# Peptides against a protein of PDB entry 3OIQ, part 161

Target 1, 212 residues: chain A of PDB entry 3OIQ
Amino acid sequence: KNRIFVSSSKDFEGYPSKAIVPVQFVALLTSIHLTETKCLLGFSNFERRGDQSQEDQYLIKLKFKDRGSERLARITISLLCQYFDIELPDLDSDSGASPTVILRDIHLERLCFSSCKALYVSKHGNYTLFLEDIKPLDLVSVISTISTKSTNSSKHSSSELISECDLNNSLVDIFNNLIEMNRDEKNRFKFVKLIHYDIELKKFVQDQQKVL

## One batch from the design tools (peptide; made by RFdiffusion4, then SolubleMPNN)

Design b1_p27_5_s2 (from b1_p27_5, 11 letters changed)
Fold by OpenDDE base, seed 2:
Structure b1_p27_5_s2 (fold): chain B 212 residues (1-212), chain A 27 residues (1-27)
Amino acid sequence: as target 1 above (212 residues)
Amino acid sequence: EKEKEAEKIIEEIIKKMGDPQIDVDLE
């Protein structure tokens, strides 16, 4: 089945009003919304969209219809938060209410790069993205990948329908957008405010800023 | 023009892929 790589959430404006399309994208995790009735993940590549908030450009639904799917969604959120060192509010489990998690602006504290596989499902001009798979990406690995591919077109014929070039281009575009946000005095995003801001990330950002 | 080409490519992909039998109860 041919999966479409999506570089912008604007691509969905050109999608059919009644369709099911398997898609893949790479973006930063920006929000988590877990309630008793739904689970949503927000992602963004921080593409400039006028005066609109750059958060949640990709709103992804997890299946949340029965106890089994709810459990899977909660485990998925827990594993993602553990991978990215996201502190979940202490779910004091002593009150028999299912834990509600509402996190926003995650990108202001942590760069949570994620490769997402989703189903675009549209009906009557509205669409929903359903999560099929999520792969968290390590920031050191992302930096290394961008830094090394400036020189070597290694023809590895990976039988994956998604070009390694599309992934790398999207990662570069995200960093370029973050650099622009960091330069904007009105933007809340600053690299120096990231909890994991280290010498490696600092050097990488400085080197990328010279190319822009 | 580019939007119409993208729409055609997407429509061809949908036609080739068939409806995924995903019980997406679009509630």
Scores: peptide ipSAE 0.019, ipTM 0.551, DockQ to the pose 0.029
Fold by OpenDDE base, seed 3:
Structure b1_p27_5_s2 (fold): chain B 212 residues (1-212), chain A 27 residues (1-27)
Amino acid sequence: as target 1 above (212 residues)
Amino acid sequence: EKEKEAEKIIEEIIKKMGDPQIDVDLE
């Protein structure tokens, strides 16, 4: 089955109540929930959803059923956090207690852009997204991709049916949503509060704000 | 016929991956 690019987590409301659909989306990492029995990653594109929280619009489950899958989940979290410079408690603690990690509102401190491949699985109208693959995206590369209108056909002939346009449009939409959140005095999100807020990001935001 | 096959595959995936119920109950 071809992988479907998802621009909104609302798209899943129209999905079959009994289906298996490979999907891909781009979003910001908003939460990490690792307990003894579960591993969840929250993502958002910060699409306006009325009174619903803009966080965790994509709740992604990692397989967490055996020691092998648990180890893979912990390694995945560790690698993501290392990439985004997120401090984790020591997951290798010799204390025989499985480390618990609960991080929320990650987007308030760091813009963790991620391209996610997931399996949509629904039964009886309920669905879960199971993580298949995750690629962290570098913020400088994201800014560059948005700023450079469509001229560089990246020579990577990866036969992935997802148009470079869908990715770029989703990244633009996320930034536009963040700009709107930044303008809202009631919203906790502010670009100036990001740990990695630099001159490049500042300039990019200022330039995007003039177009909106 | 196709629905029954899809059902079986879904059950196998649920068995392998976990329940599609998101217990979002933050203990």
Scores: peptide ipSAE 0.236, ipTM 0.788, DockQ to the pose 0.047
Fold by OpenDDE base, seed 5:
Structure b1_p27_5_s2 (fold): chain B 212 residues (1-212), chain A 27 residues (1-27)
Amino acid sequence: as target 1 above (212 residues)
Amino acid sequence: EKEKEAEKIIEEIIKKMGDPQIDVDLE
């Protein structure tokens, strides 16, 4: 089955009430919810949706039903947090209590760009997104990709049906949405409050603001 | 308190988005 690129979580409103659809999207990590019984990741493109919270537009479930899947979920969270320099409580605590991790508003401190592959699964009009794969994206690489308008069709993946254009357009849209949020005095998001706010990001934001 | 409020908001999101306990056997 061909994987569908999703530019907006609103696209799921038009999806079949009973289907299994492989999807891919790019978004910012906004939340992590790991309990004894569930593992969820929240993502957002920060599309304007009226007065609704712009957080957790994509709620992704990790399989968490047996010891093997639970271990895989914990490893996935650990690796993701290590990549983004997100501090986690020690998940390996010898205390037989499964550590609970609840992180929210991650985007207020760190821009955690992620390319996600998921299964859209619907039944009776309700749907769930199950994580298949996650690729964290380096912010410098994201900025470089947007700045160069590089349709560098790197000839190496002739088999991914997902246009590099769709990925790049989504990254641009996310940054544009963040710029709008940064301009809004009521919005908690500010680029200058990011832990990794540097001269490069500052210059990039200033240059993008002149085009918008 | 923050954890319980956190759990409620996620439960509301899950309720709004539909948490079908779809046992997806990821083959």
Scores: peptide ipSAE 0.024, ipTM 0.645, DockQ to the pose 0.234; fails the geometry check
Fold by OpenDDE base, seed 4:
Structure b1_p27_5_s2 (fold): chain B 212 residues (1-212), chain A 27 residues (1-27)
Amino acid sequence: as target 1 above (212 residues)
Amino acid sequence: EKEKEAEKIIEEIIKKMGDPQIDVDLE
C-alpha cells in the first residue's frame, strides 16, 4: 500500500474505524513523554483548532512492550534530543528506576522539524499512530527549501511517492502558523525566545512576514 | 474475505504494537 502524506491531523477523523494505513507527515516536535510504561512523541503543525491546544496534534507511540523495544525507544529519544540539542537527564542511571522524561512545549525553545513515518492503526473508531521512522530536519535546510520555491525538483527519485510539493507546502504552512502565533501577543511562542534564534532565521521570518 | 484478512492483520499488529488508544490524558 502506498504511504499517504498527511497535511493535517484532522484527516484522521475521516479515516476508517478499522484500518491500517501507512502515513507520513512533517511537523514540529512539541513533546516527549517517556515513562516506565510508554513512550510518546507529540508533534504539531499548529493548525488552528479553535481554543484547543495546538500542541500534540500528532501523538505518536513508540513500541514499548519489552526491554528490547524500550531500549530502542530510549535510543531513539536520545538521538533525537542529541540532534536538536535538547538536554535530557541521564537515561543511563544504573538506579533500577527507568528514567522518566516529560518534556512539553519544546517548540517554545527549539524548532524541531521532523519527517515522520507512522502506521495508523484503528479499531472501533479509536486509532493510534505507531512510529515507523523519524527523520529530523535541519532548520537551515528547511528554510532553504521554503525559500527556494522548488519548481525544479523533478530529479529526486520517484521512490517516495510523497510529492516534494506536499512536504514544502506543509513546511510553509507550519512557518505561517508560527508567524501568526508570533504576532499574537497572547501566544507564548516567540521566535526571539528560541535558543537557536540567529540572523538567518530572523531574516527569513522578516521576509515571510512581509508576504503574509 | 478481504475485510476478515484486514481484521486479522489489525489484530496481529495490535497484539504486537499495542492497542489503538490515544491516551489523550496528557493531564
Scores: peptide ipSAE 0.232, ipTM 0.787, DockQ to the pose 0.076

Design b1_p27_5_s3 (from b1_p27_5, 11 letters changed)
Fold by OpenDDE base, seed 2:
Structure b1_p27_5_s3 (fold): chain B 212 residues (1-212), chain A 27 residues (1-27)
Amino acid sequence: as target 1 above (212 residues)
Amino acid sequence: SSEKEAEELIEEIVKKMGDPRIDFDLE
């Protein structure tokens, strides 16, 4: 089965009540939930959904069933946090308790763009997204990709049917949604409050605001 | 049937990955 690119988490409302669908999307990391029993990653594209919280529109489970999968999940979280410069709370390693990490509203401090491959699995109307792969995206690279309208379709014939256009469109949509949130006085999100807010990001946001 | 194959695959994934229920109880 071909992998489907998903531009909205609302697409899952139309998915079969009993199915397996390989999907891919691009979104911002919004939450990390690592306990003794589960590992969840929250993502959002900040699509407007009425009065509902715009965080965790994509809730993804990591396999967390045995010591090997738990170790892999913890390594995955550590590598993601290292890549995005996310400070994990000092896991006082001296208490023999499994380190619990609960981070929310990550997007208020850092724009953590991520390309995710997942399995949509539904049973009796409920579904879960299981993580297959995650690629963190560098913000400078994201900005450069959006700014360079280079229609250079490099004919790399790799059979991954996911158009570079779908990725770019999703990245643009996320930035547009963030710009709208930044303009809303009731929204907690502000670009100037990002830890990594620099002259490049400022200029990019100002240039995008002129097109909206 | 394609439906029966999907059922067997779902059962295999549920066995390997866990119950496909969304954990709404984010503590």
Scores: peptide ipSAE 0.171, ipTM 0.776, DockQ to the pose 0.076
Fold by OpenDDE base, seed 1:
Structure b1_p27_5_s3 (fold): chain B 212 residues (1-212), chain A 27 residues (1-27)
Amino acid sequence: as target 1 above (212 residues)
Amino acid sequence: SSEKEAEELIEEIVKKMGDPRIDFDLE
C-alpha cells in the first residue's frame, strides 16, 4: 500500500470513518506521555487553528499491551530523548514501579524535528495514529536542507519515497509558523529561550524573517 | 478489498495495537 505524506493534521478530518491508511509526516515533538498503561507522543507543525492550542496536533500511540511492547516503547522514548538531549528520569529503576514520564511543551526548550511513519486506523468515526517508525532529524541538517535546496529540484527519486519536496515544504512551513509565534508577544515560544539557541539558528531565523 | 476484509483488518490491528480511541486525559 502506498504511504501518504500528510502536511496537515486537518487532512484526517476528510479520511474514511472505517479505514487503515499508512501515513507519514514531519513535525516537532511537543509531548511525551508514558504511564503504566499508555505511551503517547505528541507532535505539531504549529499550523494556525483559530484559538485552539497548537500543541499535540498529531497524537501518536505506541503499542503498550504486553511486557515486550512496553519494553520497546520505553527503548524508543529513551533513544529519542538521548538524541534530542532530553533529560528523562531513570527508566531502568529496579523499583518494580514502571517509570512515569510526562513531558509537555518540549518545543519551548528544544526544536525536536521528527519524521514519523504511522498507521491511521479509524473505527466508528474515531481514529488513532499508531507509530510504525520514527526518525529524529538533526536541526543543523534541517537548517542546511532548507537553506540549500531552494535550487536542486531535479532528482525525483522513485515512487515509494516521500517527495523530497514535501518534506522540505513541511520543514519550511514549521519554521514560518515558529517565526509567527516568536513575533506574537502572547505566545510562550521564543527562539532566544531555546537551550540550543546558537549563532547558526539566530542567523537562519533572521534570514527567514526577511523573506516573510 | 471488500468492506468485510477492511473490517477484519481493522479488528486485527485493534487486537494487536489497542483500541483506536485517543483517551488522553490531559491531567
Scores: peptide ipSAE 0.206, ipTM 0.774, DockQ to the pose 0.066
Fold by OpenDDE base, seed 5:
Structure b1_p27_5_s3 (fold): chain B 212 residues (1-212), chain A 27 residues (1-27)
Amino acid sequence: as target 1 above (212 residues)
Amino acid sequence: SSEKEAEELIEEIVKKMGDPRIDFDLE
């Protein structure tokens, strides 16, 4: 089955009540929820949805059923946090308890762009997105991609049916949404509060604000 | 039928991965 690119989590409202659909999206990591019983990742593109929280628009479940899958989930979280320079609570090495990690509002401190592959699985109108793959995206690379409009056909095997245009459009939309949030005095998001706020990001935001 | 095959595949995935329900208990 061909993988479907999803530009909005609202697309799932039109999906079949009983289906399996391979999907892909790009979004910002907003939350991590690792407990003894589950592992969830929250993502958002910050589409305006009225007065509802714009966080966790994509809730992605990692398989967490056995010791092997639990270990894989913990490794996945560790690698993501290492990549994005997210501080994890100290694993109390002495308590034989599995570490609990609950992080929210990650986007307020760090822009963690991620390309996710997931399985949409629905039964009786309820659905879950199961993580298949995750690729963290470097912010400098994201900014460069948007700025250059480069159809850099990076000759990485074009075997994935997902248009490079869809990815780029979604990245632009996310930044536009962040710019709108930054302009809103009621919104907690501010670019200047990002830990990694630098001259490059400042210039990029200023240049994008002139076009919007 | 293609529907029955899809049903069997869903049940296999549910058995392997867990129930297809949205989790609202992000504390």
Scores: peptide ipSAE 0.209, ipTM 0.784, DockQ to the pose 0.076
Fold by OpenDDE base, seed 3:
Structure b1_p27_5_s3 (fold): chain B 212 residues (1-212), chain A 27 residues (1-27)
Amino acid sequence: as target 1 above (212 residues)
Amino acid sequence: SSEKEAEELIEEIVKKMGDPRIDFDLE
């Protein structure tokens, strides 16, 4: 089955009530929920949705049914957190207590851009997104991609059906949404409060703000 | 408690996205 690129989690409202659809999206990691029985990752593109919270617009389940899948989920979280410099409690602590990790509002401290592949699975009008693959994206690479594609329409026709245009458009949309949030005095998100706020990000935001 | 805050978030997510406790057996 062809993988569908999803630009909005509202697209799922139009999806079949009984289906399995491979999907892909790009979003910011907003939450991690690891318990003894569940592993969930929250993502958002911060699309304005009326009175709905802009956080956790994509709730992604990791398979958590047996010791093997639990271990894989824990390793996945550990690797993501290592990549994004998110401090986790030791998940391997010899104390036979299953480590619980509950992180929220990750985007307030770190911009954790992630390209996710998931299975949309629906039954009886409810759906779940199951993680198939996750690729963390480097912020410098995201900034460079947005900055360069404003100038170069030409080169890489690589045949992956998910248009590089869809990925770029979503990255631009996320930044535009973050700029709007940063301008809103009521919004908790501020670029200057990011732990990794540097001169490059500052300049990029300032340049994008002039176009909006 | 971090647990109560977790439950509230789950309830908000459940309201928005359906019950995250629904495990579909991926046969």
Scores: peptide ipSAE 0.024, ipTM 0.596, DockQ to the pose 0.298

Design b1_p27_5_s4 (from b1_p27_5, 11 letters changed)
Fold by OpenDDE base, seed 4:
Structure b1_p27_5_s4 (fold): chain B 212 residues (1-212), chain A 27 residues (1-27)
Amino acid sequence: as target 1 above (212 residues)
Amino acid sequence: SKVKEAEEIIEEIIKKMGDPRIDIDLE
């Protein structure tokens, strides 16, 4: 089955009540929920959904059933956090208590762009997204990709026909949503509060704000 | 690139977790 690119988590409302569908999306990491019994990653594109929280629009489960899968989940979380420079408590504490990590509102401090592959699994009208793959995206690369309307990236990365257009459109949409949030005085999100806020990001945001 | 290495490691780890569909029957 072909992998479906998802531009909105609302797309799942139209999905079959009993299906397994491979999906892919691009979003910002917003939360990490690691407990003794589960590992969840929250992602958002900050699409406006009325009064609903714009966080965790994509709740992705990692396999977390046994000590082996738990360890792999913890390693995955550690690697993501290392990539994004997110401080985690020591997950390797030899104290037989599985460390609990609950991080929320990650986007308020860091823009953690991620390309996620997941399995949409529905049963009886409920669905779960299971992580198949995650690729953290470098912010500089994201900015460059948006800025270069490169019609010419004929780089045939082979099998997954995610149109470069779908990726670019999603990235643009995320930034536009963040710009709107930044303009809203009631919104907690501000670009200037990002730990990694630099001259490049500042310039990019300023240039995008002129078009919106 | 450190970035590419991290991506590859994450992908390998996730692949080692096995097919997440195996967990579907429990939810």
Scores: peptide ipSAE 0.101, ipTM 0.702, DockQ to the pose 0.034
Fold by OpenDDE base, seed 3:
Structure b1_p27_5_s4 (fold): chain B 212 residues (1-212), chain A 27 residues (1-27)
Amino acid sequence: as target 1 above (212 residues)
Amino acid sequence: SKVKEAEEIIEEIIKKMGDPRIDIDLE
């Protein structure tokens, strides 16, 4: 089945009330919610949505039904945190209790770009997004992709071009939204507060700010 | 605690976005 690229989580408001739709999006990881009974990942592209929180625009559920799926969820979280250099709270290993992890506003400290594949599953007008796959994206690679694709549109097949264009457009939109947030004195997001804020990111942001 | 505040806001977001606790049993 063809996977639909989603540029906005508002698109789901127009989706069928009873469907299973494979979707793909790119967004920043904003939250991790791992408890004894559930595992959720929050993502956002920080699209302006009036008075709604810009965080967790995509709430993705990991399968968490049995010990096997729970283990896979925990491994997934561990791998993501390892990749993004996110320190998990010291789960008191000695208590024998299932580790609980609640992280929020991850984007305030780290830009964790992620390409997500999910199943949109709706029933009776409610929907859930189930994680199928997640690919963490390197920030340097994201910056390079945005910077270079302004010039080389020439060689890929039409179907790959659409997916690549959609990905690039979404990445640009995310950065534009972050720049707007950074300019807003009331917004907590500031590029200079990112742990990984370096000369490359600084230059990129400065160059993008001149175009906006 | 920062964790409790985080949990409450996640719960609020979850409630606003539609409760993902509804295990739509895909069975």
Scores: peptide ipSAE 0.021, ipTM 0.547, DockQ to the pose 0.253
Fold by OpenDDE base, seed 2:
Structure b1_p27_5_s4 (fold): chain B 212 residues (1-212), chain A 27 residues (1-27)
Amino acid sequence: as target 1 above (212 residues)
Amino acid sequence: SKVKEAEEIIEEIIKKMGDPRIDIDLE
């Protein structure tokens, strides 16, 4: 089945009012919302959308309907947080209440690049995105991929129509948007405030700023 | 245009997938 690569969450405005469409996108993790009744992940590419908040441009639901799906959602959140070194608030395990996690503005402290596969599901003009798969991307690997202009598409014959070009273009666009946000004095995002801000990221940002 | 190609792919996907019985409560 053909999966559509999505470069902007605005693309969904043109999608059918009643459809199920497999999609893929690359974005930064911006929020985690885990409660007793739902699990949501927020993502953004920080595309400029007027005066609206640039966070949570992609709101992705995890299946959360039974104890098995709830457990899987919690494991998924735990693994993502472990991968990105996100400190979950100490859920004092002693209160028999299901752990509630509400994290926002994750991008202000950590760049959590993620490749997401989701199902776009619409009914009566409203839509929801359901997570099918998530691949966290290592920042060093993202930087290396953008820096190495190697258009050498090794012809791996896998029928996934999603070009390495679409992934690379989206990663570049995200960094360009972050650079613009960093230059804006009114924007809270600053590269120097990232917990993982190192010499490599600094050099990469400086080099990208010369091309913009 | 990339938009037109996406629309054609979406139409083809919708035509091929049918109405999947996914009990998706659009909350």
Scores: peptide ipSAE 0.017, ipTM 0.454, DockQ to the pose 0.059
Fold by OpenDDE base, seed 5:
Structure b1_p27_5_s4 (fold): chain B 212 residues (1-212), chain A 27 residues (1-27)
Amino acid sequence: as target 1 above (212 residues)
Amino acid sequence: SKVKEAEEIIEEIIKKMGDPRIDIDLE
C-alpha cells in the first residue's frame, strides 16, 4: 500500500472509520510520555485550530506490550533525546522501576523537527497512530532546505512516493506558524527563548518575516 | 503531582485524537 503524506492532522477526520493506512508527516516534537504501561510521542505543526491548544496535534503510540517492545520504545526515546540534546532523568535509578518520563512543551526550548512514518488504525470511528519509523531532522538542514527550495530539483531517487515538495511545504508551513506564534504576545513560544537560538536562526526568521 | 496532571491532560488528548485501546501487532 502506498504511504500517504499528511499535511494536517485534520486530514484524519475524513479517513475511514475502519482502516489501516500507512501515513507520513513532518512535525515538531512537543511531548514525550513514557510510563510503565504506555509510550506516546506528541507532535505538532502548530496549525491554527481556533482557541484550542496547538500542541500534540499528532499523538503517536509506540508499541509497549512486552519486554521486547518496551525496550525498543525506551531505546527510541533515548536516541531521540540524545539527538535533540533533551535531558532525560537518570534512567539508572537502582530501584528497578522503569523510569517515568513526562516532557511537555518541548518546542518552547528546542525545535525538534521529525519526519514520522506511522500506521493510522481506525475502528468504530476512533483511530490510533502507531509509530513505524522516526527520522529526526537537523535544524540547519531544515533551514537550508527551505532557503534553497527554488533551486534543488535534485533528482534524488523517486523511490519514495512522498514528494520532496510535500515535505518542504510542510516545513515552510511549520515555520510560518511559529513566526505567527512568535508575533502573538499571548503565545508562550518565542524564538529568542530557544536554547539553540543562534545568528543563523535569527537571520532566517527575519528573512521569512519579510515574506509574510 | 505535576505527573498526575500531565497524565490527565494526555488522557484528554487521547480521547480527542483516538482510542488508545486500538491495538495492532506491528509485524
Scores: peptide ipSAE 0.020, ipTM 0.579, DockQ to the pose 0.237

